# Peptides against a protein of PDB entry 2FGR: the designs that were tried, part 186

Target 1, 331 residues: chain A of PDB entry 2FGR
Amino acid sequence: SSVTLFGIVDTNVAYVNKDAAGDSRYGLGTSGASTSRLGLRGTEDLGGGLKAGFWLEGEIFGDDGNASGFNFKRRSTVSLSGNFGEVRLGRDLVPTSQKLTSYDLFSATGIGPFMGFRNWAAGQGADDNGIRANNLISYYTPNFGGFNAGFGYAFDEKQTIGTADSVGRYIGGYVAYDNGPLSASLGLAQQKTAVGGLATDRDEITLGASYNFGVAKLSGLLQQTKFKRDIGGDIKTNSYMLGASAPVGGVGEVKLQYALYDQKAIDSKAHQITLGYVHNLSKRTALYGNLAFLKNKDASTLGLQAKGVYAGGVQAGESQTGVQVGIRHAF

## One batch from the design tools (peptide; made by RFdiffusion4, then SolubleMPNN)

Design b2_p21_1_s1 (from b2_p21_1, 14 letters changed)
Fold by OpenDDE base, seed 2:
Structure b2_p21_1_s1 (fold): chain B 331 residues (1-331), chain A 21 residues (1-21)
Amino acid sequence: as target 1 above (331 residues)
Amino acid sequence: SLLDKVLQRFEDLLKNNLIVE
């Protein structure tokens, strides 16, 4: 058996030009290039190609030293793996987010990521962004000539909010083709939650694809998220992303990503464009900078996610500019 | 749009096949 201690400390100086009051915010932020984390993992060879594994991972907040505490909410799994693939028990990324966020060139963190995996409807469930789940069982297939898949189910354990009686139940999965420079995937998920104390289904459909040309990589996402409410009508968002990345000088990477969030319930769009650069000082240490623009139209109030500085919304129809400059260190 | 039609089909698939009663 082996046990590995691992982690990332990513801390930045961040600025956004507008908050909900129209004022600028700036300070020390976290997780601009990668989510800061501390983890333990290990595997045991059981023979015959079977392995047992564990993974415990929690988020680190370098700006305040984890003032709100430390937990293993990023991942807390035990697993069996072999020629059949991998089965995981415990809190983790749901299979849909694990696969489909891989097409986000900003790795679902900082001010530049695709923000489609979101609680669009003031859902009252703990994980209504569709990223992780408690009480999760997951299965991941091996790669068969490029084809692979993942499936998951999370138990609600009779969690109730208002009149909703199955809050936290998740079912979902993806199918994918990963071969050489090409990746493509389709993900489907449903999560039960509550909005205003009423049972609500969060349905999600996501298509992703990427191609690595060597000199550059292109990536794209198409997503629909729908919160199906018994009263008040559905809250539907169509999200689109297109991005490109390229290596620079053998030690750097430049990224450019655009996203559109068509928020149907308020008939309003938001446009996001982000330019990012990562400079590798070593295999473990990097400097990075992100510049993001978010343009809200009409009733849209989206804000950039400058974690540790400001992650709230802006006034309806307002635009926001964000900057992050930071250090990422992996151990 | 074509995208909307595709998404609607998959939504229907979710509704019909992934709802665990």
Scores: peptide ipSAE 0.008, ipTM 0.403, DockQ to the pose 0.013
Fold by OpenDDE base, seed 1:
Parts: sequence; structure tokens; C-alpha cells
Structure b2_p21_1_s1 (fold): chain B 331 residues (1-331), chain A 21 residues (1-21)
Amino acid sequence: as target 1 above (331 residues)
Amino acid sequence: SLLDKVLQRFEDLLKNNLIVE
């Protein structure tokens, strides 16, 4: 068997010009370019092309040394893989988020990522952002001439919130084409949750695509998230993202990403634009800077996710500017 | 918009093709 210890420590100085009170926040934050993590993984060759695997991964908070503890909530899987693909058992990224988040040029972290994978409706389920699930079984196909797919099911185990009795159930998957410079994917997912103690379905549809032109990469996402409540109107958000990245001088990368979040239930839009730069000091160590602007319209209260400094909302219709400058080290 | 129509079609696909027990 092979066992690998791996991790990332990513810590930054972060600033946002507005919190919920209209005041600035600043300090030391985490995970600005990549999510800080500690993990163990390994494989065992079982012969005949069959392999067993395990993966245990938790988030690291370098600013406070994980004062609230450490867990393996990022991933805790055992797997079998072979010519048939891979089956995973355990908490993980759900297949839809695993694939469709890959089109986010900011790697689903810091102040610049696509924020569509979100709990838009005050869902009471722990994973109502559509990113991960407990009690998950996942299957990933091999790549067949570019075509690939992933499917997942998470058991609710009769978890209840209020009158909702299937909280945490997930069913979803994606189909994709990945060949050379082109990637394109369609993901569909439903989660059972509760809002206000009432059963609610979180439906998600995401289309993603990217193309690497060598000199630059373009990436895009189209997403609809709909919380279908038994009582009350549906809470629907249409999210759009377009981004570009380019290598700089062989040691750097510049990224620009725009996102629009059309929050239908409150008839309000939010616009996000982020400029990022990563400077590789080595294969394992990088400096980075992110500059993000978030413009809320009307009743929108979205805030940039400056983890460790401020990740809350702002006043309705307010704009927020965020900055992160940090160090990422991988081991 | 065309995008809204596409998204609506996908929403319909989600409703009709996801086996939800």
C-alpha cells in the first residue's frame, strides 16, 4: 500500500471595507488561493486492475490553529477503482460540485470564487450549499474518448428537521466532455432539506465549460438553484460566471472573473468582479493577491467570503470591496 | 431570454428525470 501525507497552508492578510454595520474589517484570514487542508490518502493494488483507496481530509485554519478542532469533513472516503471507474463511500464533494466547481478559476475559495453553490434560502440542512454530503455513495466513470460522468446518492437516514423527514438526501450527477483544451459539463442535483421547519427540495442545474487557448483560458458557469418549499413561494437564484486566466512570465497567473447572482425571490441582483494574481516562488510556495468588488442591488445583502476575517453580509443594496494578500504553501 | 429558456428546460429535465424517492 502507498500512504501520502499532504496539505496546504494558505494564510493571508484580508480587508473588507464594509460589514453589516458599514464598518471595515481586517486581519489575518485563511484559504485565499486554495483551501488550507491536511490530508492522508493511499491506495492498495488488489491485482487484476482493481485498487482500494482511502482519503481523509480536513480544513486547516492557520490564523487560530484550528481552535474549534479538526475533522475530516472535507473528505472521508474509502474507494474501489479499476477499469469500471471509481466507487467511493463516505463524506465527499457531491459529484455535481466536484465537477462543476472545477470551472471556477478561483478554486471555490477566497473572496473571488463563484458563489452559486450556496444556501440561498436559509435551508436548515448542514450541506444546503450543494457542495458536500454525508452518507454519500459516488460513482465516477472512466473517460471514454472525452466523455465521462459521475453520479451520487446520499442517504438521509431519516434525519428530521421540523416536519421534514428526509433531510440530507442527495441525488445527482453530471455528464461531461473533457478532451484536450476543451471541458464541458452538465450537472443536475436534488437535495432534501427544510426551510422554516418545512420540507424543501433544493434543486440545482449547472452548466460549465472551459477552453484553454494556451495563452489564456476562458471558463464559464450557468446555474439555477431552486428551493422548492411546501409552503411559500420557491426561492430561485440564477447565477452566471465568466472568467479568464493567463500565465504571466512563466511564474505567475492572472485571473479575472465576473459573476452575476439574480436572486428571484427578492428580485435583486448582485454583481461580483474579482482580479487575482498568483506568483509562484517555487513549485510548492506562492504569493497571491485578490481584489474583489461585490455590488448588491436592491434587497441583496451578499458579502465576500474573507474567511477568518469577515464572511457575513452587508446592508441591503451596499457594495463591498475586499482584498487578500497571502502565502500558499503546499506539502 | 434564450438563457432563461434553456435553464427552464433543464429545470424540467431535473423534475422529470431525477428519481426522487
Scores: peptide ipSAE 0.016, ipTM 0.451, DockQ to the pose 0.012
Fold by OpenDDE base, seed 3:
Structure b2_p21_1_s1 (fold): chain B 331 residues (1-331), chain A 21 residues (1-21)
Amino acid sequence: as target 1 above (331 residues)
Amino acid sequence: SLLDKVLQRFEDLLKNNLIVE
């Protein structure tokens, strides 16, 4: 048996020019390049190609020293793996988000990430962003000549909100082809939730692809999210992303990513463009800078996620500029 | 659009093959 302690401390100085009141916010933020975390993981060889595993991981908030406490809400799994692949039991990334966020060049972190994995409809479920689930069983196949897949089911355990009685139930999966420079995936998921106390289905379809040209990488996402409400019609968002990254001088990486969020229920679009740079001081320590611009049109109120400083919305139709400069240390 | 056609095909796939309501 082996046990590994691991983590990341990522802390930054962040600025956004507008909050919900139109005022600037600035200060010390967290998780600008990678989510700050503390974790324990290990494996046991059971013989015959079978292994047991565990993974416990929680978020670290370096700006306040985890004033609200510490938990393992990032991942808390036990697993069996072998030639058949891997089965996981416990809270984790759902298979769709685990695979499809891999095409986000900002790794679903900081002010630059693809924000399509979101609660678009004021869903009342705890994980209505489609990222993680409680009570999750997941299965991941091996890679067969590039082809791979993942599937998941989360139990609702009869959790109720208003008249909804299946809140938190998730079913979803992906199919993918990962071979050499090419990656492509299709993800499909449904989560049961509530909006306004009424049963609602969160349906998600995501396509992702990337190609590594050696000198640069291109990546793209296409996503549709629908909150299907019994009353009031569907809340639909189409999200698009295109990004490029390139190594710089053997010690750095530059990233440029554009996203469009077409919010159909309010007939409003938001445009996001982010420039990022990471400079590796060592294998474990990096400096980074992010510059993001978010343009809301019409009734759109989206805000950049400057965690630890300001992660709320802005006034309808307002633009927001964000900056993060920080240090990431992995151990 | 091409995107709409693609999304519709995948929505159909979701309804008919992946998720049983």
Scores: peptide ipSAE 0.007, ipTM 0.403, DockQ to the pose 0.012
Fold by OpenDDE base, seed 5:
Structure b2_p21_1_s1 (fold): chain B 331 residues (1-331), chain A 21 residues (1-21)
Amino acid sequence: as target 1 above (331 residues)
Amino acid sequence: SLLDKVLQRFEDLLKNNLIVE
């Protein structure tokens, strides 16, 4: 059996020009290029092509030394794998987010990522952003000539909020084609949650694709998220992303990504554009910089996610500029 | 838009196939 201790410490200086009061915020933030983490993982060969695995991973907040504590909420799984693929038991990325977030050139981290995987409706469930789930069983197929898939189900365990009695139930999956420079995927998911103490379904459809031209990579996402409320009507958001990345000088990478969030319930759009650069000092250490601009229209109040500095919203119709400059170290 | 039509078709697929009572 192998056991590996691993982690990332990613800390930055961050600035945003506006908070909810219209004031600037700045300071030391975390997880600008990669989410800071500490983990343990291992595998055991059981013979006959069967392997057991475990994975325990928690987020690290380098700016405050995990003042709120440490847990394994990023992943806490036991697995069996073989020629049939992989079965996982425990809290993890849900299959849809695991696959479809891979098209985000900012890796769902910092001020530049695609923000479509979000709680758009003040959902009261713990994971109403559609990223992870408790009590999850997942299955991932092998890659067969490019084709692959993943499926998952999370038990609600009769969790209740108000009159909602199935909070935390997840069902979802993806189908994908991954062959050489091409990747394309379709994901579908439903989560049970509550809004205002009332049962609500969070439906999600995501299409992703990327192509690596060697000299540059193009990536795109199309997503619809719909919180179906029994009272008050549906809260629907259509999110779009287009990004490009290119290697620079063999040691660097430049990224440019645009996203549009069409928030139908408030008839308001937000536009995000981010420029990022990563400079590898070694295989394990990098410097990075991100510059993001978020333009809210009408009633939109979205904010950039400068974790550790400011991740709240802004005033309706206000624009926000964010900067992160930091160090990422992997061990 | 074409995108809206595609998304609507997928929404319909979701409604028809992912109904978990």
Scores: peptide ipSAE 0.007, ipTM 0.416, DockQ to the pose 0.012

Design b2_p21_1_s2 (from b2_p21_1, 14 letters changed)
Fold by OpenDDE base, seed 5:
Formats: C-alpha cells, sequence, structure tokens
Structure b2_p21_1_s2 (fold): chain B 331 residues (1-331), chain A 21 residues (1-21)
C-alpha cells in the first residue's frame, strides 16, 4: 500500500468594504485561491485491476492555526476502483457538486466563486449548501468516448429536526460529456432537510459547460435551487455564471467571472463580478490577487466569502467590494 | 426569456425524476 501526505496552505490579506453594519473588515484570511488543507491518501493494488483506496482530508486555517480544531470533513472515504469505475464510502463532495463546481473558474474558493451551491432558505441541515454529505455512497463511471456519470446516496440515519424526518438524506447524480476541449454536464439532486423545524426538500438542477480554446477558456453554469416547504411556499433561486480565463506569459492565469443570483422568494437579484490573477512562482508556490464586486438589489443581502475576515451578509440592497492578495503553497 | 423556458423544462424534469420520500 502507499500513503501520501499532501496539503495546501493558502493565506491572504483580505478587505471588504462593508459588513452587516456597513463597516469595513480587513485582516488575514484563508483559502483565497485554493482551500487550505491537510490530507492523507493511499492505494492498495488488490490484483486483477482492482484497487482499494482511502482519502482523509481536512481544512487548514492558517490565520489561527485551527483554533477550533481539525477534522476530516472535507473528505473521509474508503474506495474500490477498477475498470468499472470507482465506488466511495464516506463523507465527500456529493457527485453533483464534485462535477458541476468544476466549471467554476475560481474553484469554489475565495471571494470570486460561483455561490449557487448555497443554503438559500435557512435550512437547518448541516450540508444544506448541497456540496458535501455524511453517510455517502458514491459511484463514478469511467469515461466512455467522452460520456461519464456519477451517482450518490446519503443515508439520513433517522435524523430529525423539529417535525422533519429523514434529514440529511441525499440522492443525486450527473451525466457528462468530456471530450478534448469540451465539457458539458447536467446534475440533479434532492436533499431532505428542515426549515423552521418543518420538512423541506432541497431540489437542485445544474447545467454546466466549458470550452478550452487553448488561448482562453469559457465556462458557464445554470442552476436552480428550490427549497420545497410544506408551509410558506417554495424558496427558489436561479443562479447563472459566465466566466473566462486565459494563461498569461506561461507563468500566470487571469480570470474574469460574472454571476447572477435571482432570489425568487424575495424577488431580489444579486450581481457578482470578479477579476482574479494567479502568478506561479514555482510548480508549488503562487501569488494571487482577487477583486470582487457584489451588487445586491432590493432585499438581497449576499456577501462575498472572505474566509477568515468576513463571510457574512450586508444590508439589503448594499454593494460590497472585496480584495484578496495572498500566497498559495502546495506540498 | 429562452433561459426561463429552459429552466422551466428542467424544473419539470427535476420534479419527475426526484419524486422520492
Amino acid sequence: as target 1 above (331 residues)
Amino acid sequence: SLLDEVLKRFEELMKNALRIE
């Protein structure tokens, strides 16, 4: 068997011009270009083309040295893989998020990412952002002529919140076509949760596509998230993203991404635009900068996710500007 | 809009596909 220690330490100086009180926040933040992490992984060849694997990964907070502790909530899986694909058991990215977040040019990290994978309804479940799940079984197919798929089921284990049962149950999957410069995917998922102590279904549909022209890459996402409540009506958000990236001088990458979040339950939109640059000092070390602008309309209160500095909302209808400048080191 | 129509169709697809208790 093999065991590999791996990680990323990504720390930045971050600034946002408004918090919930309208005041600026600034300081040392984490995970601006990539999520800081520490992990262990390994494989065992079982013969006949079958392999066993494990993966344990937790988030690192460089600004405070993990003062709140360390865990493996990013991923804690055991796997079997072979010509049939891969089966995973344990907490992980759910198949829908694993595939569909790949179209986010900011890699679901920092102040610039697509924020559609979110708890839009004050859901009381631990993973109501639709990103990860406990008690997850996942299956990923090989790539056959470009076509591939992933499926997952998470057990609720009779978890209850208020009168809601089956909390934390997930079922979902994607189909995709990945061939050369083209990628396209469709994902569907349902998660059982609670809102206000009442049973709620989090339904999600996401369409993603990208094309790499060599000199530049275009990427897009279309998503609908619907928290279906028995009482009070549905909480629906339509999220859209369009982004472009290009290599710069063989040592850097520039990214520009726009997102629109149409929050139907409050009849309010938010617009996000982010410019990012990564400069590779080496294969493992990079400098980066992000500049993001978030414009809330009407009752929208979305905030940029400057992790370690400020990740809360702003006042309704307020705009927020964020900056991150940092170092990413991989080992 | 075209996008709204696409989303409506996908929503219906989702409703049919995700009818689980």
Scores: peptide ipSAE 0.017, ipTM 0.444, DockQ to the pose 0.012; fails the geometry check
Fold by OpenDDE base, seed 4:
Structure b2_p21_1_s2 (fold): chain B 331 residues (1-331), chain A 21 residues (1-21)
Amino acid sequence: as target 1 above (331 residues)
Amino acid sequence: SLLDEVLKRFEELMKNALRIE
């Protein structure tokens, strides 16, 4: 049996030139390169190739010392693993997000990440961004000559919002091929939620791929989310991402990523371009900088996610520029 | 759109493969 304490403290100085009022925001933010976290994990060898595991992980907010509290909402799982793969019980990343966010060169955090995993429809469920779920059972296969898969089901436990009686139910999974420099995945998920107190299905399909050329890595995502409502029609968003990264001088990495969010329900697009640089001072400590541009068209109000400084929207049709400069330390 | 058609086909494929209605 082993127990490991681990964590990341990632804190930055951040600036965005516009908030919802058109004013600039700046200050100390968190999680610009990696999500800050504190965790405990361990494994027990049960013999015969079977292992038990646990994982408890919560987010750290270094700017205010977790003034809002600490919890294990990032992950709180017990697992069994072996030649058959891994079964997990407890709150975690859903299989679709766990796999498909791996193609995001900005690690699903800061001002540069792919923002497709979002609550696009004012869904009233706690996890309507499609990232995590409560009451989750997950299964992950081994890698069979590159082929692998993950599946999950989350119980709604009869959670109700308005007339919706199955809020929080998740079913989803992915199939993938991971071999050497190539990774490709297809994910499908459905969550039960509510919009305006009415039962709504959040359907998600995502295709991801990456290839490491050695000198550079290319990565891409194609995603559609649909909030299927009984009344008012579907709220559909098509999201696209293309990114490249390259090592610099053996201790650095440069990243460039573009994303397009085609918000069909409002006939409006948003364009995101982010340039990032990470400089490794050691295996555990890095300096980083991000520069992001977000252009909203028409009725789009998307904002960059400068956590700890400003993560809200902007006025319709407004553009936003964001900067983060920070330190990441892993322990 | 082409994307919608591709995604629809993949959705159908995945639903069949995952036995999700």
Scores: peptide ipSAE 0.012, ipTM 0.454, DockQ to the pose 0.013
Fold by OpenDDE base, seed 1:
Structure b2_p21_1_s2 (fold): chain B 331 residues (1-331), chain A 21 residues (1-21)
Amino acid sequence: as target 1 above (331 residues)
Amino acid sequence: SLLDEVLKRFEELMKNALRIE
């Protein structure tokens, strides 16, 4: 068997011009270009084309040295793989997020990512952002001439919140076509949760596509998230993203991404635009900078996710500007 | 908008596909 220790330490200086009180926040933040992580993974060839695998991965917070502890909440899986694809057991990205976040040019982290994978409704479940699940079984197909799929089911294990049962149950999957420069995917998911102690279904539909033109890459996402409450009506958000990236001088990458979050329950929109640059000093070390603008309209209170500095909301209808400048090191 | 219509259709697809009793 082979065991690999791996990780990323990504730490930045971050600034946002507004918090919930209208004051600026600044300091040392984490995970601006990639999520900082420490992991162990390995595979064992079992013969006959069958392999066993394990993956243990936790988030690293370089600013405080993981003062709140370390865990393997990012991924803790055992797997079997072969000609049939891969089966995974354990906490992981749910198949929908695993595939559909791949179209986010900001790698689902920092101040620039697509924020559609979110708890839009004050859901009381721990994973109501639709990103990961406990007690997950996942299956991923091989790639058949470009076509591939992933499916997952997470057991609720009779978890309850208030009067809500089945909390944490997930079912979802995607179908995709990945061939050369083209990628396109459709994901569907439902998660059982609670809002205000009442049973709620978090339904999510996401369409993603990207095309690599060589000189530039275009990427897009269309998403609807709906928290279907038994009482109080649905909380629906339509999220849209369009991004472009291009290599610069053989050592850099520039990224521009726009997102719109149409929050139907409050009839309010938020607009996000982010410019990012990554400069590769080596294969393992990069400098990066992100500049993000978030414009909330009406009752929208979204904030940029400057992890380690400020990730809260702003006052309704306020705009926020964020900056991150940092170092990413992979090992 | 066209996008809203697409999303609405996807919602319908989801309702049909995710008939998890």
Scores: peptide ipSAE 0.018, ipTM 0.469, DockQ to the pose 0.012; fails the geometry check
Fold by OpenDDE base, seed 3:
Structure b2_p21_1_s2 (fold): chain B 331 residues (1-331), chain A 21 residues (1-21)
Amino acid sequence: as target 1 above (331 residues)
Amino acid sequence: SLLDEVLKRFEELMKNALRIE
């Protein structure tokens, strides 16, 4: 058997020019290039090609020393793996987010990530962003000549909110082709939740693709999220992302990513553009800088996610500029 | 637009796939 302690400490100085009151915010933030984390993982060879595994991972908040406590809400799984693939039991990324966020060049963290995996409708469920689930069973296939898939089901355990039943139930999966420089995936998911105390289905479809040209990588996402409400009509968001990355001087990486969030229920769009640079000081330590611009139109109130400084919205139709400069250390 | 057509096709795919519940 093996047990590995691992983690990332990522802390930055961050600035956003507008909060909900129109004032600037600045200070020490977390998780600008990678989410800060502490984890334990291990495997046991059971013989015959069967392995047992465990994974426990929680978020670290370096700016306040985890003042609100520590938990394993990032991942808490036990697994069996072999020639059949891997079965996981426990809280984890749902299969759709695990696969489809891999096309986000900003790794679903900081001020630059694709923000499509979001609670667009004031859903009352704990994981209405479609990223993780409690009570999750997941299965991942092996890679068969490039083809692979993942499936998941999360139990609601009869959780209710208002008159809504089955809150927290998830069903979803993806199919993918990963071969050499090419990756492409299609993900489908439904999550049961509540909006205004009424049963609501969060439906999600996501297409992702990337190609690595060696000198540069291109990546894209197309996503539709629908909160299907019994009263008031559907809350639909179409999200688009296109990004490029390239190595710089053998020790750095530059990233440029654009996203569009077409929020149909409020007939409003938001545009996000982010420039990022990572400079590797070693295999484990990097300096980084991110510059993001978010333009809200009409009734859109989206804000950049400068975790530890300001992650709230802005006034309707306002633009926000964000900067992060930080250190990432992996161990 | 091309994107709208792609999204419509995917919406149909989603409807067909999620009707299993």
Scores: peptide ipSAE 0.016, ipTM 0.479, DockQ to the pose 0.012

